# Ledger of designs, part 131: peptides against a protein of PDB entry 3OGK

Target 1, 307 residues: chain A of PDB entry 3OGK
Amino acid sequence: ATPDRLSRRFPNLRSLKLKGKPRAAMFNLIPENWGGYVTPWVTEISNNLRQLKSVHFRRMIVSDLDLDRLAKARADDLETLKLDKCSGFTTDGLLSIVTHCRKIKTLLMEESSFSEKDGKWLHELAQHNTSLEVLNFYMTEFAKISPKDLETIARNCRSLVSVKVGDFEILELVGFFKAAANLEEFCGGSLNEDIGMPEKYMNLVFPRKLCRLGLSYMGPNEMPILFPFAAQIRKLDLLYALLETEDHCTLIQKCPNLEVLETRNVIGDRGLEVLAQYCKQLKRLRIERGADEQGMEDEEGLVSQRG

## One batch from the design tools (peptide; made by RFdiffusion4, then SolubleMPNN)

Design b1_p20_8_s1 (from b1_p20_8, 11 letters changed)
Fold by OpenDDE base, seed 1:
Structure b1_p20_8_s1 (fold): chain B 307 residues (1-307), chain A 20 residues (1-20)
Amino acid sequence: as target 1 above (307 residues)
Amino acid sequence: SAKEEALRAYLRERRYRKIK
């Protein structure tokens, strides 16, 4: 569909999702001349889609100007912005969004590529937003944002339920976790093993409602920090965990209410057997191939095609 | 361990490659 056709057909549209790289079956739905740029859509949103509250761009090119136009056009009416695997913008564009859309509830930049100029966007969000429910910049690289701003967001946004971050040292997020009383989902961070301090993370206190979790670089030494609440875990992202097959088995046995598991093939047939035995509520399983296969001589660490 | 470091490096790289 073209932007103009969309607005004419659906002038009261509240939610829009655009995909820049359509599957072969969808080639007829996107004009070739748009090249995946959001610009014509943002123009149409600004002019004609006055009821639009939710925007989701996936695999599209988004400029700072596009974000600025969108921000100013929708202002506090914008509740959801998802920049999913997008590129072409900088943190200035994000700053514009959070400056003008002060009632935004969902802000996602997962797997987006951008130029980081500063951390002002997160600071601005922290200073002015009280409505945020979902913040997701998972699989991104921010070096200039402050974990203190994340803590402030948690303190001020009582409805904050899902936060996915990049490579924050988990210990820097202690204040965040303490403040995020209603947090149900957390992904990202960085667990860094310190041989001199094996109990470095043992005193971590997670939000009481946490049930969807993915800690980056969690190894077997850190895994026990999950045990006190493992029974309440419903979703587990182990794609970036440093767990072997046996570690998977250990953890899975402690998660009887697990509904969603994402992991690498290091789980092996043994891990899958344990999963089937202990996780009767499992509804979604994602297994990715990892480089750890190349180093593991043990066939037990491989998921068979039959599994 | 060296294996863990290599895995961390790989996972980090893979994570970042998905962004690019």
Scores: peptide ipSAE 0.217, ipTM 0.822, DockQ to the pose 0.477
Fold by OpenDDE base, seed 2:
Structure b1_p20_8_s1 (fold): chain B 307 residues (1-307), chain A 20 residues (1-20)
Amino acid sequence: as target 1 above (307 residues)
Amino acid sequence: SAKEEALRAYLRERRYRKIK
């Protein structure tokens, strides 16, 4: 469909999702005439789709100018912006969005590639937004944003229920977790093992309603921090955990209400057996191949056709 | 362990490759 045809047919459209070409094609000398640029759609949104509240771009090229135009056109009427695996923008574009769209509820840039100029966008969001429910910059490379701004967002946005972040040291997020009283989902962060201080994370306090979790680089020494609330866990993302087969078995046995599990092949047939035995509420299972498979001589560390 | 460090490095690289 073309932008012009969409607005003529659906002038009262509230939600739009656009999918571009696979990401690999976005880094090549892409002809301007390919449907991967959001520019013509943003123009149409700005001119003719005045009731649009939710925008989801997936695998699209998005410029700062596109974001600025969208921000100014929709302003406080924009409730959801998802830049899912997008590229072509900088943090200046994000700054424009949070400056003009002060009532945004969902802001996602998961797996997007961008140029980071500064951390002002997150600071501006922290200073002015009280409506945020979902913040997701999982699998992104922000180095200039502050954990303190994330804490401020948690304090000011009482409806904040889901936060996914990059590689923040988890101990820097203690204030955030304390402030995020209604948080149900957290993914990302970084757990860093300290051989000299094995209990480094044992005093970490999570939000009381937390039930969807994915901690990056969580090993068997850190895993016990989940045990006090393991029975309330409904979703686990273990794709970036440092757990072996036996560690999976230990954790799974403590999560009887688990509905969604994402992990690597290291779970093995044994882990799948334990999962079937203890997790009767399981609805979705995702197993990805990992490089850890190449080094595991143990048959129990592989999912076979038997499991 | 060396194995854990290698896995951390791999997972980090894989994560960054998805971003690129």
Scores: peptide ipSAE 0.247, ipTM 0.830, DockQ to the pose 0.491
Fold by OpenDDE base, seed 3:
Structure b1_p20_8_s1 (fold): chain B 307 residues (1-307), chain A 20 residues (1-20)
Amino acid sequence: as target 1 above (307 residues)
Amino acid sequence: SAKEEALRAYLRERRYRKIK
């Protein structure tokens, strides 16, 4: 569909989701006319889609200019922006969004590639937004943002229910967790094992309503931090956990109300058996082939070379 | 994604460190 046809048919459109072509095509000479750029759509949104509240771009090229135009065109009417696996923008574009769209409820940049200039966008969001419900920059590389701004967002946004972040040290998020009283979902962070301090994370207090969780780099030593509320967990993301098969079994046994599990093949047949036995409410299971299998193949190869 | 690959690489490295 062309942008023009969309506005003619649906002048009162409230939600738009656009999907670009798969990334394999992005590495080749993207012809300018390739439907991968959001620019013509942003133009159409700005001119003709005056009721649009939700925009989702997936695998598209988004420039700072596109974001600026979108921000100014929709302003406080924009409730949802999802830049899902997008590229081409910088944090200046994000700054424009949060500056002009002060009532944004959902802001997602998950797996997007961008140039980070500064952390001002998150600071601006923290200073002016009170409407945020979902913040997701999972699988992104923000090095210049402050966990204090995240805490401020949690304090100011009473309806904040889902937050997914990059590699923040979990201990730096203590204030955030304390402030985020209504948080139901958290993914990301960084758990760093300290051999000298095995209980480094044992005093972490999670939000009382937390039921969807994915802590990055969580190993068996850190896993016990979940045990006090494991029965409350409904969704678990273990894709980036450092759990072996037996660790999976241990955790799964403690999560009888688990509805969604995402993990790697390390769960194994044994883990699946345990899952079937203890998680009777399971609705969705995602098993990804991890690079750990390649590591095991390499280790088996190494063991076979040693033997 | 490149980050997923990097994380997988990290996970792999950390696994290798635990096995050593």
Scores: peptide ipSAE 0.091, ipTM 0.721, DockQ to the pose 0.064; fails the geometry check
Fold by OpenDDE base, seed 4:
Structure b1_p20_8_s1 (fold): chain B 307 residues (1-307), chain A 20 residues (1-20)
Amino acid sequence: as target 1 above (307 residues)
Amino acid sequence: SAKEEALRAYLRERRYRKIK
């Protein structure tokens, strides 16, 4: 479909989702005409799609200019922007979005590749947004953003229900978790093992409504921090957890209301058995091949292809 | 992703610690 045909057919379009080529193709010299650039779509949005509230670009090339144009064109009417696995922009583009779209409810840049200039975009978001419901920069590398801005967002955005972040030290997010009273979903962060302080994270207090969780680098020593609310966990992302098969079994047994599990092959057949036994409400299971396979000579720790 | 690489690095490190 061409942008012009879309606007002619659907002038009252409220939600647009565009999918580009798989990532392997994104780093190749993408021919200008393959439809991987959002520019023509942003132009069409700006000119002809005046009711558009939700934009989802997946695996698209997005420039700062594209973001700036989109931001100015939709302004406070833009409720959702998802830059899903996109590339080509910098934090300046994000700054433009949050500066002009002050009523944005969903901002996602999960797995996007960008150039980080500064942390101003998150600061601006923290200073001016009170509408945010979903913030997702999971699997991104932001080194210049402040956990304090995230805390400010939590304090100011009462409807904030889902936050997925990069590698923030979890202890730096204590203030965020205290402020995020309505948070239901959290993914990311960084749990860093300290041999000298094994109880480093034991006093971590999570939001009371938290039921969808994925803590990065969570090992067996940190896993007990989930036990007080494990029964309310409905979704668990263990893709970046440092749990062995037995650890999976331990945690799964404590999550009888689990509906969605994402993990690596390390769960093993044993973990799957435990999952089947204790998680009767399971709706979705995702098992990815992880680095765990390269080192475990023991067949017992791998999910068999027969299962 | 850098995160996957970090995880892999960490998993490798843990593996080496367990073998020691």
Scores: peptide ipSAE 0.092, ipTM 0.730, DockQ to the pose 0.074; fails the geometry check

Design b1_p20_8_s2 (from b1_p20_8, 12 letters changed)
Fold by OpenDDE base, seed 1:
Structure b1_p20_8_s2 (fold): chain B 307 residues (1-307), chain A 20 residues (1-20)
Amino acid sequence: as target 1 above (307 residues)
Amino acid sequence: SAKEEARREYLRKRRYRKIK
């Protein structure tokens, strides 16, 4: 469909999701006419889709100008913006969004590629937003944003239920976790080994409602921090956990209410057996190939087609 | 450490997924 055809047919459209071509298929060959740019859609949104409150761009090219136009056109009517695996923008574009869309509830830029100029966008969001429910910049690389702003967001946004972040040191998020009283989902962060302080994470206090979790770089030494609330965990993202097969078995048996598991092939057939035994409510299982599979000589670390 | 190496590899994979 073309933007103009969509607006003519559905002038009262409230939600729009656009999917670009898979990046894997383009490998830097982006023809100008492939339809991967959001620009014509943003123009149409600005002119003709005056009731649009939710926008989801997946694998699209998004410029700062596009974001600025969208922000100004929809302003406080924009409740959801998802830049899912998008590219072409900078943090200036994000700043425009949060400056003009002060009632945004969902802001996602998961796996997007962007140029980071500063951390002003998160600061602006922290200073003015009280509506945020979902913040997701998982699998991104922000180096100039402040965990203090994230804490401020948690304090001011009482409906904040899902936060996914990049590589924040988890200890820097203590204030955030304390403030985020209604948080149900957290993914990302960074657990770092410290030989001089091996138990530095043991006193972490997570939000009481936390049930969907994915801590990056969680190893077997850090895994016990989940045990006090493992029974309430419904979703685990272990894709970036540093757990071996045995560690998976240990954790899984403590999560009887697990509904969604995302992990690597390191779970092995043994881990799958344990999963089947203890997690009777499992609805979704995602197993990806891990890099550690190349070093594991043991067949136990591999999921066979039999399992 | 083995953990640090694994971390570096996960970071590499994360970058790779962003490009694909």
Scores: peptide ipSAE 0.146, ipTM 0.803, DockQ to the pose 0.381; fails the geometry check
Fold by OpenDDE base, seed 3:
Structure b1_p20_8_s2 (fold): chain B 307 residues (1-307), chain A 20 residues (1-20)
Amino acid sequence: as target 1 above (307 residues)
Amino acid sequence: SAKEEARREYLRKRRYRKIK
């Protein structure tokens, strides 16, 4: 569909999701008409889609100018922006979004590629937003943002329920976890082994409502930090956990209410047996080919069994 | 350590996913 036809047919559209071509195709075949750029759509949103509150761009090219135009056009009416696996923007574009869209509830840039100029966008979000419910920059490489801003967001956004981050040292997020009283989902962070202080994470206090979790680089030594609340875990993201088959078995046995599991093939047949035995409420299972298989090309062998 | 190696690999894969 063309942007102009969309607005004519659906002038009261509230939610728009656009999927670009697979990135491999985008680099080689920029179609002359839209080439995976959001620009024509942003123009249409700005001019004709005045009720649009949710925008989801997946695998599209998004410039700072596009973000700036979108931000100014929708302002506080924009509740959701998802830049899912997008590219072409910098943190200046993000700054524009959070500056102009002060009532944004969902901000996602998971797996997006961008140029990081500074951490001002997160700081601005922390200073002015009280509406945020979902913040997701999982699998991104922000190096200039502050965990203190994340803590401020948690303190100010009482409806914050889901946060997915990059490689923050988990101990730097202690203040965040304390502030995020209603947090139900957390993914990311970085658990770093310290031979000199093996129990450095044992005193981590997680939000009481936390039930969807994915801690990056969690190994068997850190895994016990989940045991006190394992029975309330409903979703586990173990894609970036450093657990072996036996570790999976140990953890899964402690999660009888698990509904969603995302893991690597390291779970093995044994792990799947344990999963079937102990997790009777399982609804979704995603198994990716892990890094532990030397020489496996990044082909996502998604065995998604939807139960 | 095996953990550090795995971490490096995860980071590599994550970067790859971001680029693609």
Scores: peptide ipSAE 0.127, ipTM 0.799, DockQ to the pose 0.362; fails the geometry check
Fold by OpenDDE base, seed 4:
Structure b1_p20_8_s2 (fold): chain B 307 residues (1-307), chain A 20 residues (1-20)
Amino acid sequence: as target 1 above (307 residues)
Amino acid sequence: SAKEEARREYLRKRRYRKIK
C-alpha cells in the first residue's frame, strides 16, 4: 500500500504499523533498503492522518528529519512511537520526539541501530514527561544516557509499567526500582561478575508488581535474587541469561505461574520436562540456539527432537 | 572468566541483531 492510498481510505486512522522488511532481512537475505524509508509515510501522517496517535515502524529507515517532522506534526497527540528494529536516526531524532511529544505513553526503539550523540533525549524525557507507561530500548547500545534519568522517569511517571533497557549496571538502577512502584516488566540491565563481591546483587529490591523479567547476563549466582518473587513471575526472558540446564530447571521450578518463557537451547530436554511439570500456565515458549549450544552434543543441554 | 566470555558473546549477538 502507498501512504496516500491509506490516508484516502482511512483519514481517521489512529494507529499505524508499518513493516519494512521481512524477517529474512535479518539474515542479509534481503537488501537493507528493501521496505524503504518512513519519509513518505511521515509526510502522509503530517498532512492527512491528523488523528494518528500510535505509530509503529518495524525494520524501516528512519532519519532524524523524519522523527522531527513526525514529532512536530503530532506533538502531544502522539501517544505511541515504536521504532522496532529501525535504523538511520541519531539521538537527535529521539530528542525531537520527546521534546515535542510530551504526553507520549509508549516509546520503543528495541533493536534499533542509531548514532548516539548524547543522552539528552532521556534527560528531556525525564524532565518533562509524566505520561510514560512503556519505555523500551532493549538491545540497544546507549552509552551516554544516565540511570538517574531513568530513576526520574520512574518517579514522575506513575503509570510506568514496562521498562526495557540496555546494559545499565543493575546496581545503578536501584533507585529506579525503588521509584518504579507500578513496574510490572523489566528487561535488560547488566549483571556483572565481581570476583571480589560475588553476592553484590543479593540485596536488590525489585518493584512489588514485577512479573515480567529478563535480566541480562544473569548467572546462577545472581539467579537467587528472583526467588523471593519467582511465584509471581509470568514472563521470563532468559535469552541473555548465563544459565545452564540445571539452572534453568532450578528457576523454572520456582515459577509455577510462568506464562511466557524465552530462552536458549541450553534449557535442554530436561528443562522442558521440568517446564511441563511445573509451569501449567505456560502459553508461549521461545527457544533460540545460542552459539554456546550449537556445537554441543550433550543430550541434557540440548533440546532434541523429543522435546 | 567463562561468564565474561559468554557476556561478550551475547553483546556481540545483540550487536549483530541490531545491524540486521
Scores: peptide ipSAE 0.137, ipTM 0.803, DockQ to the pose 0.443; fails the geometry check
Fold by OpenDDE base, seed 5:
Structure b1_p20_8_s2 (fold): chain B 307 residues (1-307), chain A 20 residues (1-20)
Amino acid sequence: as target 1 above (307 residues)
Amino acid sequence: SAKEEARREYLRKRRYRKIK
């Protein structure tokens, strides 16, 4: 569809999802220009889609100007913005979004490529938003944002249920976890090795409702931190965990209510056998080749649906 | 360590997957 045709046909459109690049395509195999620019769509949104509350751009080029225009056009009516694997913007664009869309509930920029100017966008979000339910900048690299702002968001946004972050040191998120009383999902962070402190993370306290989890770089030494609430885990993202086959078996046995597992091929046949034995409620299994194996990054691995 | 190497590889692959 074209922007003009869409607005004419559906002037009361509330949700728009645009996909620029094909699924299952590696970024290096698809020319950047294939994704297309969101500019013509943002123009159309601004002029003709006055009830639009949810925007999802996937694998598209998004400029700061596009974000600024979108932000000003939709303002507090914008509830969801997903910049999914997008590029072309900076944190100035994000700042515009959070400045003008103060009632945004979902903000996602997972796997997007951007230039980081400062951490003001997260600070602004922390200072003014009380509506946020989902915050996702998983698989991004922010160096200038503050864990304290994330804590403030958790404290102020009582409906915050899902947070996915980049490479925050997990210990810097202690305050966040304490504040995020209703958090159900957490992905990301960084569990770092410390030979002198093998129990570095053992006293980490997670939100009581946490049931969907993916801790980056979680190894067998850190895995026990999940055991106290493993029975309530419904989804595990082990794609970026550093678990071997036996570690998978150990963890899976402790997660009888697991519904979704995403992991690497290191799970092996034995891990799959254990999974079948102990996880009778499993709905989805995703297996990728793994980050610890040499070669090109695959978009998607084997996916099995069991529901 | 093996964990550090895996982390490095993860970061490398993560960067590679990003749109340029």
Scores: peptide ipSAE 0.112, ipTM 0.793, DockQ to the pose 0.371

Design b1_p20_8_s3 (from b1_p20_8, 10 letters changed)
Fold by OpenDDE base, seed 3:
Structure b1_p20_8_s3 (fold): chain B 307 residues (1-307), chain A 20 residues (1-20)
Amino acid sequence: as target 1 above (307 residues)
Amino acid sequence: SEKLEALRKYLRERRYRKIK
């Protein structure tokens, strides 16, 4: 569909999701076809889709100019912006969004590729937003943003329920967790094993309502930090955990209410058996073939085709 | 994914620390 046809047919459209071409196609071919760029759509949104509250771009090229135009056109009416696996923008574009869309509830840029100029966008969000419910920059590389701004967001946004971040040292997020009283979902962070201080993370206090969790680089030494609330965990993202098959078994046994599991093939047939035995409420299972296949020659970590 | 690469890097580093 063309943007102009969309607005004519659905002038009262509230939610728009656009999917671009797969990334493999985006890198090799500057699509001569506008289908990869959000620009025509942003133009249409700005001119004709005055009730649009939610925008989801997936695998599209998004420029700072596009973001700026969108931000100014929708302003406080924009409740959701998802830049899912997008590219072409910088943090200036994000700054424009958070500056003009002060009532945004969902901001996602998961797996997006961008140029980071500064951390001002997160600071601006922290200073002016009180509506945020979902913040997701999972699997991104922000180096210039401050965990203090994240804490401020948690303090000011009482409806904040889901936060997914990049590689913040988890101890730097202590203040964030304390402030995020209604947080139900957290993914990301960085757990760094310290042989000299094995209890480094044992004093971490998680939000009381936390039930969806994915801690990056969580190994067997850090895993026990989940045990006090493992029974309330409903979703686990173990894609970036450093757990072996036996560690998976240990953790899964403690999560009887698990509904969603995302992990690597390291879970193995044994882990799947344990999962079936202890997690009767499981609804979704995602198993990725991890790069750890090359290093863990342990035959026990392979999920057989029969499983 | 970049995170997978980071994970690989982390795993490698951890493996090297254990050997050390």
Scores: peptide ipSAE 0.044, ipTM 0.701, DockQ to the pose 0.075
Fold by OpenDDE base, seed 5:
Structure b1_p20_8_s3 (fold): chain B 307 residues (1-307), chain A 20 residues (1-20)
Amino acid sequence: as target 1 above (307 residues)
Amino acid sequence: SEKLEALRKYLRERRYRKIK
């Protein structure tokens, strides 16, 4: 569909999802004719889609100008923006979004490629937003944003239920976790092993409702921090965990209510056996090839139809 | 992703430390 045809047919459209080319093509010169740019869609949104509250761009080219136009056009009516594996923008574009869309509930830029100019966008979000429910910049690298702003967001956004972040040191997020009383999902961070301090993370306190979790670089020494609430875990992202087969078995046995598991092939047949034995509520299993295998092709795991 | 690359690097380094 073309933008103009969509607006004519559905002038009251509330949700729009646009999908571009697969990621493998994003690094190549994307021909202008494949529809990878959001610009014509943003123009149409601005002019004709006045009820649009949810925008999801997947694998699209998004400029700061596009984001600025979108932000100004939708303002506080924009509830959801997902820049899913997008490219072409900077943190200036994000700043425009959070500046103008002060009632945004979902902001996602997972796996997007962008230029980081500053941390102002997160600061602005922290200063003015009280509506945020989902914040996701998982698999991104932000060096200029502050964990304190994330804490402020958690304190001010009472409905904040899901936060996925990049490479924050987990200890810098202690304040965030304390403030995020309703948080159900957390992914990302960075666990850094300290041989001299094996219990570096043992006193980490997680939000009481946390049930979906993925800690980056979690090893067997850090894994015990999950044990007190392992029974309430519904989803585990172990793709970036440093767990071996036996560690998987140990953790899985403690998660009888696990519904979703994402991990690497290191789980092995033994881990799968343990999973089958202890996790009777499992709905989705994703197994990726380990980093040790050249060519991590994302094999999407079997979705059990029985759930 | 850079994170995946970092993980790969870390896993490689850890593997090398175990072999040494």
Scores: peptide ipSAE 0.048, ipTM 0.717, DockQ to the pose 0.059; fails the geometry check
Fold by OpenDDE base, seed 4:
Structure b1_p20_8_s3 (fold): chain B 307 residues (1-307), chain A 20 residues (1-20)
Amino acid sequence: as target 1 above (307 residues)
Amino acid sequence: SEKLEALRKYLRERRYRKIK
């Protein structure tokens, strides 16, 4: 479909999701620029989709100019922007979005690639937004943003329920967790093993409503921090956890209300058996074959055809 | 992703340490 055709048919469109590339494009099997630019869509949004409040671009090329145009066109009417695995923009584009769209509720840039100029976008968001419900820059590489801004966002956005971040040291997010009283979902962060301080993270206090969780680099030493609220965990992302098969078994047994599990092949047949035994509410299971595990000969640590 | 690569690296190294 073309932008103009869409607007002609649906001038009152409120939500738009565009998928620019198939998965094959991620492996350079399809040219990156093949129907991948959001520019014509942003133009159409600006001119003809006056009621659009939700935009989701998936695997598209997005420039700062595109973001700026979108931001100015929709302003406070924009409630949702998802840059899902997009590329081509910098943090200047993000800054434009948060500057002009001060009532944005959902901001996602998960797995997007961008040039980071500064952390101003998050600071601006922290200073002016009180509407945010979902913030997701999971699997991104922000190095210049401040965990203090995240804390400020949590303090100011009372409806904040889902936050997914990059490689923030978890201890730097203590203030964030304390402030995010209504947070239900958290993914990301960085747990850094310290041999000299094995209990480094044991005193972490999570939001009381937290039930969807994925801590990056969580190992068996850190895993116990989940035990106090494991029974309320509904979704668990272990894709980036450093858990072995037995660790999976241990954790899974403590999560009887688990509905969604995402993990790597390390869960093994044993882990799947435990999962089946203890997690009767399971709705979705994703098992990724990590490169780290593909060559493993440990039958217990691998999902076989039985599983 | 870099994160995934880092994880993989870490896991590989950890495995090596366990085997050694």
Scores: peptide ipSAE 0.047, ipTM 0.699, DockQ to the pose 0.076
Fold by OpenDDE base, seed 2:
Structure b1_p20_8_s3 (fold): chain B 307 residues (1-307), chain A 20 residues (1-20)
Amino acid sequence: as target 1 above (307 residues)
Amino acid sequence: SEKLEALRKYLRERRYRKIK
């Protein structure tokens, strides 16, 4: 489909999702006409799709100019922007989006690759947005953004229900968690083991409605911080947890209302047995083959074909 | 993604440290 054909057929389009080629192809000398650029679509949106509220680009090349044009064209009518595994932009493009689209509800840039110039985009979002419901920059690398801005967003956006972040130290997010009273989902952060302070994270207070969770680098020493609310957990992302098979068994037994589990092959057949026994509401199971498990001779930590 | 690879690398390195 071409952009011009889309607008002619659907002038009242409210939601658009575009999928580009696999990301691996985006790093090569890509011909300009390969269809991976959002530019022609942004032009069409700006000119002819005046009712568009939701835009989802997946594996597309997005420039700062594209983002600026989109931001100015849709302004406060833009409710959702998802830059899913996109590349080609900088934080200046993000700044343009949050500056002009002050009523945006969903902002996603999960697994996108970009050049980070500063943290102004998050600061601007914190200063002016009160509508945000979903913020997701999971699996991104931001070094110049402030946890304080995230806290401000939580304080000002009362409908904020889902936040996924990069490698923030979890202790720097204490203020954020306190402010995010309606937060249901949190993924990311960084749990850093301190041999000298084994209880470093034991006093963390999570939002009361939290039920979808994925803490990066969570090990068995940190896992007990989940136990007080494990019964209300519906989704666990353990892909980046540092849990062994037995740790999985321990945690799963405490989550009887678990509906979605994402983990690595380390769960093993034993973990799957425990899962089947204790998690009767399970709807979705994702098991990723971790590179960390390819070298282990011991079969005990692997999911067999019999599971 | 590069971050996913970095995380996988980190997981591998940490696992190797525990086995040693």
Scores: peptide ipSAE 0.051, ipTM 0.704, DockQ to the pose 0.064; fails the geometry check

